# Designs tried in a protein design run: peptides against a protein of PDB entry 4N7V. Part 32

Target 1, 222 residues: chain A of PDB entry 4N7V
Amino acid sequence: TLRSITSPLVAHRLKPIRQKTKKAVVSILDSEEVCVELVKEYASQEYVKEVLQISSDGNTITIYYPNGGRGFPLADRPPSPTDNISRYSFDNLPEKYWRKYQYASRFVQLVRSKSPKITYFTRYAKCILMENSPGADFEVWFYDGVKIHKTEDFIQVIEKTGKSYTLKSESEVNSLKEEIKMYMDHANEGHRICLALESIISEEERKTRSAPFFPIIIGRKP

## One batch from the design tools (peptide; made by RFdiffusion4, then SolubleMPNN)

Design b1_p12_3_s1 (from b1_p12_3, 8 letters changed)
Fold by OpenDDE base, seed 5:
Structure b1_p12_3_s1 (fold): chain B 222 residues (1-222), chain A 12 residues (1-12)
Amino acid sequence: as target 1 above (222 residues)
Amino acid sequence: DEFVKELEKLYL
């Protein structure tokens, strides 16, 4: 099943963006829907031959073929659906479209990993918890120039000197210089606080069922 | 962006 290889994409709270590649254009719209435009070149012009439009919650997929499959000239936005429109739920999506859905999902996940959910200013750093899940990215920008970037898979450190390295195991973390451990300790504390606040705010958001509370900024740069 | 480069390699 599609569900066994990916979850429904989640584009809520994401800002509109349009990213072109050689074979496709992927967009997040103002409506927070996601569009994959499949692009073909003919006579030095790019045409959109197929469009997958995915709802913001990932559960509904609308597929259409502009101009009966002849294609529509590539523009600054997806072409409007006109002919050969099919609508599917996530669990009923034909297998032939799974790869394209995964493409959209991976793009959305990338955007989420770069979209601030919580910004927290401490005495020493600007901390940012991102929107991606599970294991949201967490960035710490120390005011003195040190940077720490935590993902589910690794921790990247950029020192004052510009020296950069990646930590992928606990043993590597434990082998850090003492001065770097101090930055790591602060980063971890900021991370803990952001996760705690995320939980509390999300619960209140669930209760009110109104406009989203995120993104949120806590504190200010000193 | 390295990830964008990976997306470009994806066959659709």
Scores: peptide ipSAE 0.057, ipTM 0.810, DockQ to the pose 0.066
Fold by OpenDDE base, seed 1:
Structure b1_p12_3_s1 (fold): chain B 222 residues (1-222), chain A 12 residues (1-12)
Amino acid sequence: as target 1 above (222 residues)
Amino acid sequence: DEFVKELEKLYL
């Protein structure tokens, strides 16, 4: 099943973006819908032959073939759906479209990993919890130039000198120089706080059912 | 751009 290889994409709170790749243009619209435009080249002109438009919650996929399948010239936005529109739920999406959906999902996850959900300024650093899930990326930009980037898979450290290295295990973390451990301790504390705040704010957001609370900025640079 | 590079690694 599609669900066995990917979850429904979630594009809520993401800013609009349009990115061209070799075979497609992928967009997040103002509506927070995600569009994959499949592009073919003919006579040195690019045409959109197929469009997948995915709802912001990833559960509805609308597929259409511009200009009766002949294609529509690539423009600065997806062509409007007109004829021969098919609508599918996530669980009813034909297998032939799974790869394209997965592509959209991966793109959204990438964008989410670069999209601040919580920005928290401490005395020593700017901490940023990103939108991706599970295991949101967490970045700490120390005002003295040190940077720590935590992902689900690794921790990257950039020292004041620009020296960079990646840690993939707790043993490697424990083997850090004491000076770097101090930065790591601060980063971990900031991370803990951001996660706690995310939980609290999300709960209040659920209760109020108002406009999204995120993204949020806490504090300011000293 | 690092972001673009990461995106190009995605296979359609």
Scores: peptide ipSAE 0.054, ipTM 0.807, DockQ to the pose 0.090; fails the geometry check
Fold by OpenDDE base, seed 3:
Structure b1_p12_3_s1 (fold): chain B 222 residues (1-222), chain A 12 residues (1-12)
Amino acid sequence: as target 1 above (222 residues)
Amino acid sequence: DEFVKELEKLYL
């Protein structure tokens, strides 16, 4: 099943973006829907031959073939849907479209990893919890120039000197210089606080059924 | 562009 290889993409709260590659253009629309435009070149002109329009919650996929499958000239936005459209739920998406869905999902996940969900200013740093999941990226920008970037897979440290290195195990973290451990301790505390705030705010959103509270900024730069 | 670079790594 598609679900066994990916989860429904989540594009809520993401800013609009349009990214072109050789074979596709991927967009997050103002509506927070995601569009994959499959591009073919013919006579030195690029045409959109197929469009997957995915709902912001990833559960509905609308597929259409512009201009009766002949293609529509590539423009600055997806072509309008035709009368010949197919609509699928995530679990009913034909296998032939799974790779394209995964492509959209991976793009959205990348955007989410760079999209602030919570910004928390401490005495020493700007802490940012990102939108991606599971294991949201967490960045700490210390005012003195040190940076720590935590992902699900690694921790990157950039020291004042500009020296950069990546830690991939607890043993490597434990082997850090004492000075760097102090930054790591502060980063971990900021991370804990951001996760706690995320939980509290998300629960309030659930209770109130109101507009999203995120992204949110806590505190101000000193 | 970092997004383009990452997208180009994806199969499509």
Scores: peptide ipSAE 0.056, ipTM 0.811, DockQ to the pose 0.078
Fold by OpenDDE base, seed 2:
Structure b1_p12_3_s1 (fold): chain B 222 residues (1-222), chain A 12 residues (1-12)
Amino acid sequence: as target 1 above (222 residues)
Amino acid sequence: DEFVKELEKLYL
């Protein structure tokens, strides 16, 4: 099943963006819907032959073929659906569209990993918890130039000298120089606080049923 | 440009 390969994409709170590649243009719209435009080139003109329009919660997929399948010239936005329109739920999406859905999902996940959800200023650093899940990316920009980037898979450290390295195990983290451990300890504390705040704020969002509280900024640079 | 390089690695 598609669900065994990927979860429904989540584009909530993401800013509009349009990215062109060789084979496709992928967009997040003002409505937070996601569009994949499949592009073909004929006589030095690019045409959109197929569009997947995915709801912001990833659960509804509308597929259409512009201009009766003849294609529509590539423009600055997806073409409006006119013919050959099909609507599917996530769990009923035909297998032939799974790769294209995965493409959209990976794009959204990438955008989410670079979209601040919580920005927290400490005495020593700017901490940023990103929108991706599970295991949101966490970045710490120390005011003295040190940077720590945590992902679900690794921790990247950039020292004042510009020296960069990646840690992939707890043993490597434990083997850090004492001076670097101080930065790591601060990063971990900031991370813990951001996760705690995320939980508390999300619970309040659920209770109030109001507009999203995120993204949020806590504190300011000293 | 930030995303293009990474997106080019994705398969359709």
Scores: peptide ipSAE 0.057, ipTM 0.813, DockQ to the pose 0.080

Design b1_p12_3_s2 (from b1_p12_3, 7 letters changed)
Fold by OpenDDE base, seed 2:
Structure b1_p12_3_s2 (fold): chain B 222 residues (1-222), chain A 12 residues (1-12)
Amino acid sequence: as target 1 above (222 residues)
Amino acid sequence: DEFVEELEKLYL
């Protein structure tokens, strides 16, 4: 099943963006819907032959073929659906569209990993918890130039000298120099606080059923 | 563009 390969994409709170590749243009719209435009080139002109329009919660996929399948010239936005329109739920999406859905999903996940959800200023650093899930990326920009980037898979450290390295196990983290451990300890504390705040704020969002509270900024640079 | 390089690695 598609669900065994990927979860429904989530584009909520993401800013509009349009990215062109050789084979496709992928967009997040003002509506937070996601569009994949499949592009073909004929006589030095690019045409959109197929469009997947995915709802912001990833659960509804509308597929259409512009201009009766003849294609529509590539423009600055997806073409409007006019003919050959099909609508599917995530769990009923035909297998022939799974790769295209995965493409959209991977794009959204990438955007989410670079989209601040919580920005927290400490005495020593700017901490940023990103929108991706599970295991959101967490970045710490120390005011003295040190940077720590945590992902679900690794921790990257950039020292004042510009020296960069990646840690992939707890043993490697435990083997850090004492001076670097101080930065790591601060990063971990900031991370813990951001996760706690995320939980508390999300619960309040659920209770109030109001507009999203995120993204949020806590504190300011000293 | 910061996303193009990553997206070019995706397959359709």
Scores: peptide ipSAE 0.048, ipTM 0.762, DockQ to the pose 0.079
Fold by OpenDDE base, seed 3:
Structure b1_p12_3_s2 (fold): chain B 222 residues (1-222), chain A 12 residues (1-12)
Amino acid sequence: as target 1 above (222 residues)
Amino acid sequence: DEFVEELEKLYL
């Protein structure tokens, strides 16, 4: 099943973006829908031959073939849907479209990893919890120039000197210089606080059924 | 563009 290889993409709260590659254009629209335009070149002109329009919650996929499958000239936005459209739920998406869905999902996940969900200013640093999941990226920008970037897979440290290194195990973290451990301790505390705030705010959103509270900024730069 | 570079690594 598609679900066994990916989860429904989540594009809520993401800013609009349009990224072109040789074979595709991926967009997050103002509506927070995601569009994959499959591009073919003919006579030195690029045409959109197929479009997957995915709902912001990833659960609905609308597929259409512009201009009766002949293609529509590539423009600055996806071509309008035709009357010949197919609509699928995530779990009913034909296998032939799975790779294209995965492509959209990976793009959205990348955007999410760079999209602030919570910004928290401490006495020493700007802490940022990102939108991606599971294991949201967490960045700490210390005002003195040190940076710590935590992902699900690694921790990257950039020291004042510009020296950069990646930690992939607890043993490597434990082997850090004492000075760097102090930064790591502060980063971990900021991370804990951001996760706690995320939980509290998300619960309030659920209760109130109001507009999203995120992204949110806590505190101000000193 | 970092996004383009990452997209080019993906199949399509």
Scores: peptide ipSAE 0.047, ipTM 0.759, DockQ to the pose 0.080
Fold by OpenDDE base, seed 1:
Structure b1_p12_3_s2 (fold): chain B 222 residues (1-222), chain A 12 residues (1-12)
Amino acid sequence: as target 1 above (222 residues)
Amino acid sequence: DEFVEELEKLYL
């Protein structure tokens, strides 16, 4: 099943973006829907032959073939759906479209990993918890130039000198120089705080059922 | 562009 290889994409709170590759253009719209435009070249002109429009919660997929399948010239936005529109739920999506959905999902996850959900300014650093899940990326930009980037898979450290390295195990973290451990300790504390705040704010958001609270900024640069 | 480079790694 599609669900066995990917979860429904989640594009809520993401800013609009349009990214072109050789074979496709992927967009997040103002509506927070995600569009995959499949592009073909003919006579030195690019045409959109197929469009997958995915709802912001990933559960509804609308597929259409512009201009009766003949294609529509590539423009600055997806072509509007007109004729021969098919609508599927996530669980009823034909297998022939799974790869394209997965592509959209991966793109959204990438965008989410670079989209601030919580920005927290401490005395020493700008901390940012990103939108991706599970295990949201967490970045710490120290005002003195040190940077720590935590992902689900690794921790990247950039020192003041520009020296960069990646840590993939706790043993490597424990082997850090004491001076770097101080930065790591601060980063971990900031991370803990952001996660706690995320939980609290999300709960209040659920209760109020109003406009989204995120993204949120806490504090200011000293 | 960072996004484009990463997208190109995604097989469609």
Scores: peptide ipSAE 0.047, ipTM 0.761, DockQ to the pose 0.082
Fold by OpenDDE base, seed 5:
Structure b1_p12_3_s2 (fold): chain B 222 residues (1-222), chain A 12 residues (1-12)
Amino acid sequence: as target 1 above (222 residues)
Amino acid sequence: DEFVEELEKLYL
């Protein structure tokens, strides 16, 4: 099943963007829907031959073929659906479209990993918890130039000197220089606080069922 | 985005 290889994408709270590649254009719309436009070149012009439009919660996929499959000239937005429109739920999506859905999902996940959910200013750093899940990215920008980037898979450190390295195991973390451990300790504390606040704010958001509370900024740069 | 280009190669 599709569910066994990916979860429904989640584009809520993401800002609109449009990313062109050679074979496709992927967009997040103002409506927070996600569009994958499949592009072909003919006579020095690019045409959109197929569009997957995915709802913001990932559960509904609308597929259409502009101009009966002849294609529509590539523009600054997806072409409107006109002909050969099919609508599927996530669990009923034909297998032939799974790879394209996965592409959209991975793109959205990438955007989420770069989208601030909580920005927290401490005495020493700007901390940012991102929107991706599970295991949201967490960045710490120390005011003295040190940077720490935590993902589910690794921790990247950039020292004052510009020296950069990646930690992928607990043993590597434990082998850090003492001065770097101090930065790591602060980063971990900021991370803990952001996760705690995320939980509290999300619960209140659920209760009110109004406009989203995120993204949020806590504190200010000293 | 370089990562998006890599995704294109894998999925499209």
Scores: peptide ipSAE 0.047, ipTM 0.760, DockQ to the pose 0.066

Design b1_p12_3_s3 (from b1_p12_3, 8 letters changed)
Fold by OpenDDE base, seed 3:
Structure b1_p12_3_s3 (fold): chain B 222 residues (1-222), chain A 12 residues (1-12)
Amino acid sequence: as target 1 above (222 residues)
Amino acid sequence: DEFIKELEKLYL
């Protein structure tokens, strides 16, 4: 199943963006929908031959072939859908489109990993919890120049000197010099607080059914 | 970006 490969993409709260590659253009629209435009080159002109338009919650996929499948010249936005439109749910998406959906999903996940959900200013650092999941990225920018970036897979440390290294195991974390451990302790505390705030705010959103509270900023830079 | 390079390698 498609679900065994990826979960439905989540584009809520993401800013509009358009990324061109050789074979495709991926966009997050103002509506928070995601479009994959499949691009072919003919006679030195790029044409959009196929479009997958995915809902912001990833559950609905609309597929159309611009200009009756002849293609539409690549522009600064996806071409308008034609009369021949197919609409699928996530679980009913034909297998031939799975790779294209996964392409969109991976792009959205990347954007999410760079999109602040919670910004928390402490006395020593700017802490940022990102939108991606599971295991949201967490960045700590200390005002003295130290940076810690936590992902699900690793922790990257950039010291004041500019020295950068990656930690991939608990043993490596435990082997840090004492000075860096202090930064790590602060980062971990900031992370805990951001996760707690995320939980509380998300619960309030659920109760009130109001407009999204995220992204949110707690405090200000000293 | 390395990720964009990876995306470009995908067959669509």
Scores: peptide ipSAE 0.060, ipTM 0.821, DockQ to the pose 0.062
Fold by OpenDDE base, seed 2:
Order: C-alpha cells, then sequence, then structure tokens
Structure b1_p12_3_s3 (fold): chain B 222 residues (1-222), chain A 12 residues (1-12)
C-alpha cells in the first residue's frame, strides 16, 4: 500500500513556493495545496501534461490532464483543471501515481525541515524548532558564531573557527571536548524547552479550535 | 542543492 511507504503529506502553515526541475514543477499554493506539474518539452516549449493537486492534509488527490491531455504551456502557476479529472483518497490512489505522490511528499518534507515552527531566543542563542516530523530539525545559532544543527539522524557542529563536523552516535557526542559540551548542553536545554512548548501549545490549539498558533516567536535577542 | 538534484533524477 501507499501508506506502507509514505504518510500523507502535511503542508499546513507552509509558505507558497514554486520549484522547477527538469521533469516537473512542484508548488505549494496560497491555499496550502500541493501541485505536481509533469512537464514535457516539444519544439523548444515546455508543456504541462499531467497535474497532481494534493490537499493540504495530503488525503485528497485530484489528477487532471490539461487541454484534453494535449498539454498546456508551462506558466507561472498550475493550469486550471478543465477535463479528464479524477479524484482519489490517499488510500485509494492508483499505484501508477505513487511515485509522483512521493515526489510531492519529499519536497514538502524538505520545506518543512526549513520552516520555523518555534523560534526561541535565549541569553546565548537563537533556537529554532522546524515543522518537519517525526523528529523535527532543531537549529541553534549562538550569538558568538557557534552553530548546532540537530536532525533525526545526526548533529552537525560549526565552531567559531569555522571547523565543521558531524556526530552520528551517542559515543561521539560523549567524546566532545569540554568547550563544545557547554554549547551542546545549552542546545539540548533549548531543544527540551521548545519540545515542551510545542506540546503545550498544540494541546491548546486542539481545545480552542481556532487559527493556528504557530509559527511562534518566544523572547528576543538580548 | 543536493535534494533538488535527487528530485531531478526522479522518473515520473
Amino acid sequence: as target 1 above (222 residues)
Amino acid sequence: DEFIKELEKLYL
């Protein structure tokens, strides 16, 4: 099943963007819907031959073939659906479209990993928890120039000197020099606080059933 | 961007 290889994409709270590649253009719209435009070149002109329009929660996929399948000239936005329209739920999406859905999903996940959900200013650093899940990226920009970037898979450290390295195990983290441990300790504390706040705020969002509280900024640079 | 390069290789 599609669900066994990917979860429904989540484009909520993401800013509009349009990314062109050789074979496709992927967009996040103002509506937070996601569009994959499949592009073909003919006589030095690019045409959109197929469009997957995915709802912001990833659960509904509308597929259409512009201009009766003949294609529509590539423009600055997806062409409007006019003919040959099919609508699917995530769990009923035909297998022939799974790769295209995964394309959209991976793009959205990338955008989420670079989209601030919580920005938290401490005495020493600007901490940022990103929108991706599970295991959201977490960045710490110390005011003195040190940077720590946490992902689900690794921790990257950039020291004042510009020296950069990646830690992939707890053993490597434990072997850090004492000077860097101080930065790591602060980063970990900021991370813990952001995760706690995310949980609390998300619960209040659920109760209030109002507009989203995120993204949120806590504090200011001292 | 490495990710964009990956997307470029996708067979659609």
Scores: peptide ipSAE 0.056, ipTM 0.811, DockQ to the pose 0.062
Fold by OpenDDE base, seed 1:
Structure b1_p12_3_s3 (fold): chain B 222 residues (1-222), chain A 12 residues (1-12)
Amino acid sequence: as target 1 above (222 residues)
Amino acid sequence: DEFIKELEKLYL
């Protein structure tokens, strides 16, 4: 099933973006829908042959073939759907489109990993919890130049000198120099606080049925 | 741009 390969993409709160790749243009629209435009080149002109438009919650996929399948010249935005539109739910998406959906999902996850959800200023650092899930990326930019980037898979450390290394286990973290451990401790504390705030704010957001509270900024740079 | 580099790793 498609669900065994990927979960429905989530594009809520993401800013519009349009990114051209080798074979496609992928966009997040003002509506927070995601579009994959499949591009073919003919006579040095690029044409959009197929479009997947995915709802912001990832559950609805609209597929159309511009200009009756002949293609539409690539422009600065996806071609509008006109006729011969197919609409699918996530669980009813034909297998032939799964790879394209997965591509869209990966793009959205990447964008989410670069989209601040919570920015938290401490005495020593700017901490940023990103939108991606599960295991949101967490970045700590210390004012003295040290950077720590936590992902679900690794922790990257960039020291004042520019020396960079990646840690993939707790054992490696425990082997760090004491000075670096101090930065890690602060990063972990900031991370804990951001996660706590996310939980509290999300619960209030659920209760109030208001506009999204995120992204938020807590404090200011000293 | 690091973001673009990461996108280039995505494949259809």
Scores: peptide ipSAE 0.058, ipTM 0.816, DockQ to the pose 0.093
Fold by OpenDDE base, seed 4:
Structure b1_p12_3_s3 (fold): chain B 222 residues (1-222), chain A 12 residues (1-12)
Amino acid sequence: as target 1 above (222 residues)
Amino acid sequence: DEFIKELEKLYL
């Protein structure tokens, strides 16, 4: 099943964006829907041959073929749907579209990993918890120039000198210089606080059933 | 742009 290889994408709270790649243009719309435009070049012109429009919650996929499959010239926005539209739920999406859905999902996940959900200013750093899940990216920008970027897979450290390295195990973290461990300790504390705030605020958001509370900013730069 | 480079790693 599609669900066995990916979860429904979630594009809520993401800003509109349009990114072109070799084979596709992927967009997040003002409506927070996600569009994948499959692009083919013909006679030095790019044409949109197929569009997947995915709802903000990832559960509904609308597929259409511009100009009856002849294609529509690539423009600054997805072409409007025609009368020949197919609508699928996530669990009923034909397998032939799974790869394209995964592409959209990966794009959204990437955007989410760059989208602040919680910005928390400490005495020493600007901490940012991102929108991606599970294991949201967490960035710490120390005011003295040190940067720590935590992902689900690794921790990247950029020192004051500009020296950069990646840590992929606890052993490597434990082998850090003592001065760097201090930065890591602060980063971890900021991370803990952001996660706690996320939980509390998300619960209140659920109860309120109103406009989203995120993104939020806690504190200010000293 | 780092973001664009990351996008190019996505395969259809």
Scores: peptide ipSAE 0.058, ipTM 0.814, DockQ to the pose 0.090

Design b1_p12_3_s4 (from b1_p12_3, 7 letters changed)
Fold by OpenDDE base, seed 3:
Structure b1_p12_3_s4 (fold): chain B 222 residues (1-222), chain A 12 residues (1-12)
Amino acid sequence: as target 1 above (222 residues)
Amino acid sequence: DEFVKKLEELYL
């Protein structure tokens, strides 16, 4: 099943963006829907031959073939849907479209990893919890120039000197210089606080059924 | 562009 290889994409709260590659253009629309435009070149002109329009919650996929499958000239936005459209739920999406859905999902995850969900200003740093999941990226920008970037896979450290290195195991973290451990301790505390706030705020959103509270900024730069 | 690079690494 598609669900066994990916979860429904989540594009809520993401800013509009349009990215072109050789074979596709992927967009997040103002509506927070995600569009994958499959591009073909013919006679030195690029045409959109197929469009997957995915709902912001990833559960509905609308597929259409512009201009009766002949293609529509690539423009600054997806072509309008035709009368010949197919609509699928996530769990009913034909296998032939799974790769394209995964492409959209991976793009959204990338955007989410760079989209602030919680910004928390401490005495020493600007802490940012990102939107991606599982294991949201967490960045700490210390006011003195040190940066720590935590992902699910690694921790990147940028020292005052500009020296950069990546840590991929607990043993490497434990082998850090004492000075860097102090920054790591502060980063970990900021991370804990952001995760706690995320939990509390998300619970309030669930209870109130109100508009999203995120993104949120806690504190101010000193 | 890092987005383009990452996307081009994906097979369609």
Scores: peptide ipSAE 0.133, ipTM 0.866, DockQ to the pose 0.074
Fold by OpenDDE base, seed 4:
Structure b1_p12_3_s4 (fold): chain B 222 residues (1-222), chain A 12 residues (1-12)
Amino acid sequence: as target 1 above (222 residues)
Amino acid sequence: DEFVKKLEELYL
């Protein structure tokens, strides 16, 4: 099943964006829907041959073929759907579209990994918990120039000198210089706090059933 | 652009 490969994408709270690649243009619309435009080139002109429009919660996929499959010239926005539209739920999406859905999902995850959910200012750093999940990216920008970027897979450190390196195991983290460990300790504390706040705020958001509380900023730069 | 590069790595 598609669900065994990926979860429904979640584009809530994401800002509109349009990104062109070689084979596709992927967009997040003002409506927070996600569009994948499959692009083909003919006579030095790019045409949109297929569009997947995915709801903000990832559960509904609308597929259409501009100009009856002849294609529509690539423009600054997805082409409008025609009368020949197929609508699927996530669990009923034909397998032939799974790869394209996964592409959309990966794009959304990438955007989410760069979209602040919680910004937390400490005495020493600006901490940012991103929207991606599970294992949201966490960035710490120390005011003295040190940067720590945590992902689910690695930790990247940029030192004051501009020296950068990536840590992929606890062993490597434990082998850090003592001065860098201090930054890491602060980053970890900020991370813990952001995760705690996320949980608390999300629960209140659920209870109130109001407009989204996120993104949120806690504190101010000293 | 790093973002574009990452997107190009995505497989369709």
Scores: peptide ipSAE 0.129, ipTM 0.862, DockQ to the pose 0.085
Fold by OpenDDE base, seed 1:
Structure b1_p12_3_s4 (fold): chain B 222 residues (1-222), chain A 12 residues (1-12)
Amino acid sequence: as target 1 above (222 residues)
Amino acid sequence: DEFVKKLEELYL
């Protein structure tokens, strides 16, 4: 099943964006829907031959073929659905579209990993918890130039000198220079606080049933 | 640019 290889994408709270690659253009619309435009080149002109439009919650996929499959010239936005429109639920999506859905999902996840959910200013750093899940990215920008980027898979450190390295195990973390450990400790504290705030705010958001509380900013740069 | 790079790594 599609569910066994990916979960429904979640594009809520994401800003509109349009990214072009050789074979596709992927967009998040103002409506927070996600569009994958499959692009073909003919006579030095790019045409959109297929479009997957995915709802913001990832559960509904609308597929259409512009101009009856002849294609529509690539523009600054997806072509409007007119002909041969198919509508699927996530669990009923034909297998032939799974790869394209995964592409959209991965794109959204990438965007989420760069979309601030909580910005928290400490005495020493700007901390940012991102929207992606599970294990949201967490970035710490120290005012002195040190940067720490935590993901589910690794921790990247950029030192004042510009030296960059990636830590993938606890052993590597434990082997850090003492001065770097201080930054790591602060980053970890900021991370904990952001996660705590996320939990509290999410609970209140659930109870209130109002507009999203996120993204939020806590404090300001000293 | 970072997005494009990562997206190009995705197989369609």
Scores: peptide ipSAE 0.140, ipTM 0.867, DockQ to the pose 0.079
Fold by OpenDDE base, seed 2:
Structure b1_p12_3_s4 (fold): chain B 222 residues (1-222), chain A 12 residues (1-12)
Amino acid sequence: as target 1 above (222 residues)
Amino acid sequence: DEFVKKLEELYL
């Protein structure tokens, strides 16, 4: 099943973006829907031959073929659906569209990993928890120039000198120089606080059923 | 640029 390969994409709170690649143009719309435009080139002109429009919660997929399947010239926005329109739920999406859905999902995950959910200013650093899940990316920009980037898979450190390295195991983290451990300790504390705040704020959102509280900024640069 | 590069690596 598609669900065994990927979860429904989640585009909530993401800013509109339009990104062109060789084979497709992928967009997040003002409505927070996601569009994948499949592009073909004929006589030095690019045409949109197929469009997948996915709801912000990833659960509804509308597929259409512009201009009766003949294609529509590539423009600055997805073409309006006119013919050959099909609507599917996530769990009923035909297998032939799974790769295209995965493409959209991976794009959204990438955007989420670069979209601030919580920005927290400490005495020493700007901490940012991103929107991606599970295991949201976490970045710490120390005011003295040190940077730490945590992902689910690794920790990247950029020192004042510009020296950069990646840590992939706990043993490597434990083997850090004492000076770097101080930065790591601060980063970990900021991370813990952001995760705690995320949980508390999300619970309040659930209770109030109001507009999203995120993104949120806590504190200011000293 | 890096963002676009990552997207180009995705398969359709």
Scores: peptide ipSAE 0.122, ipTM 0.860, DockQ to the pose 0.081

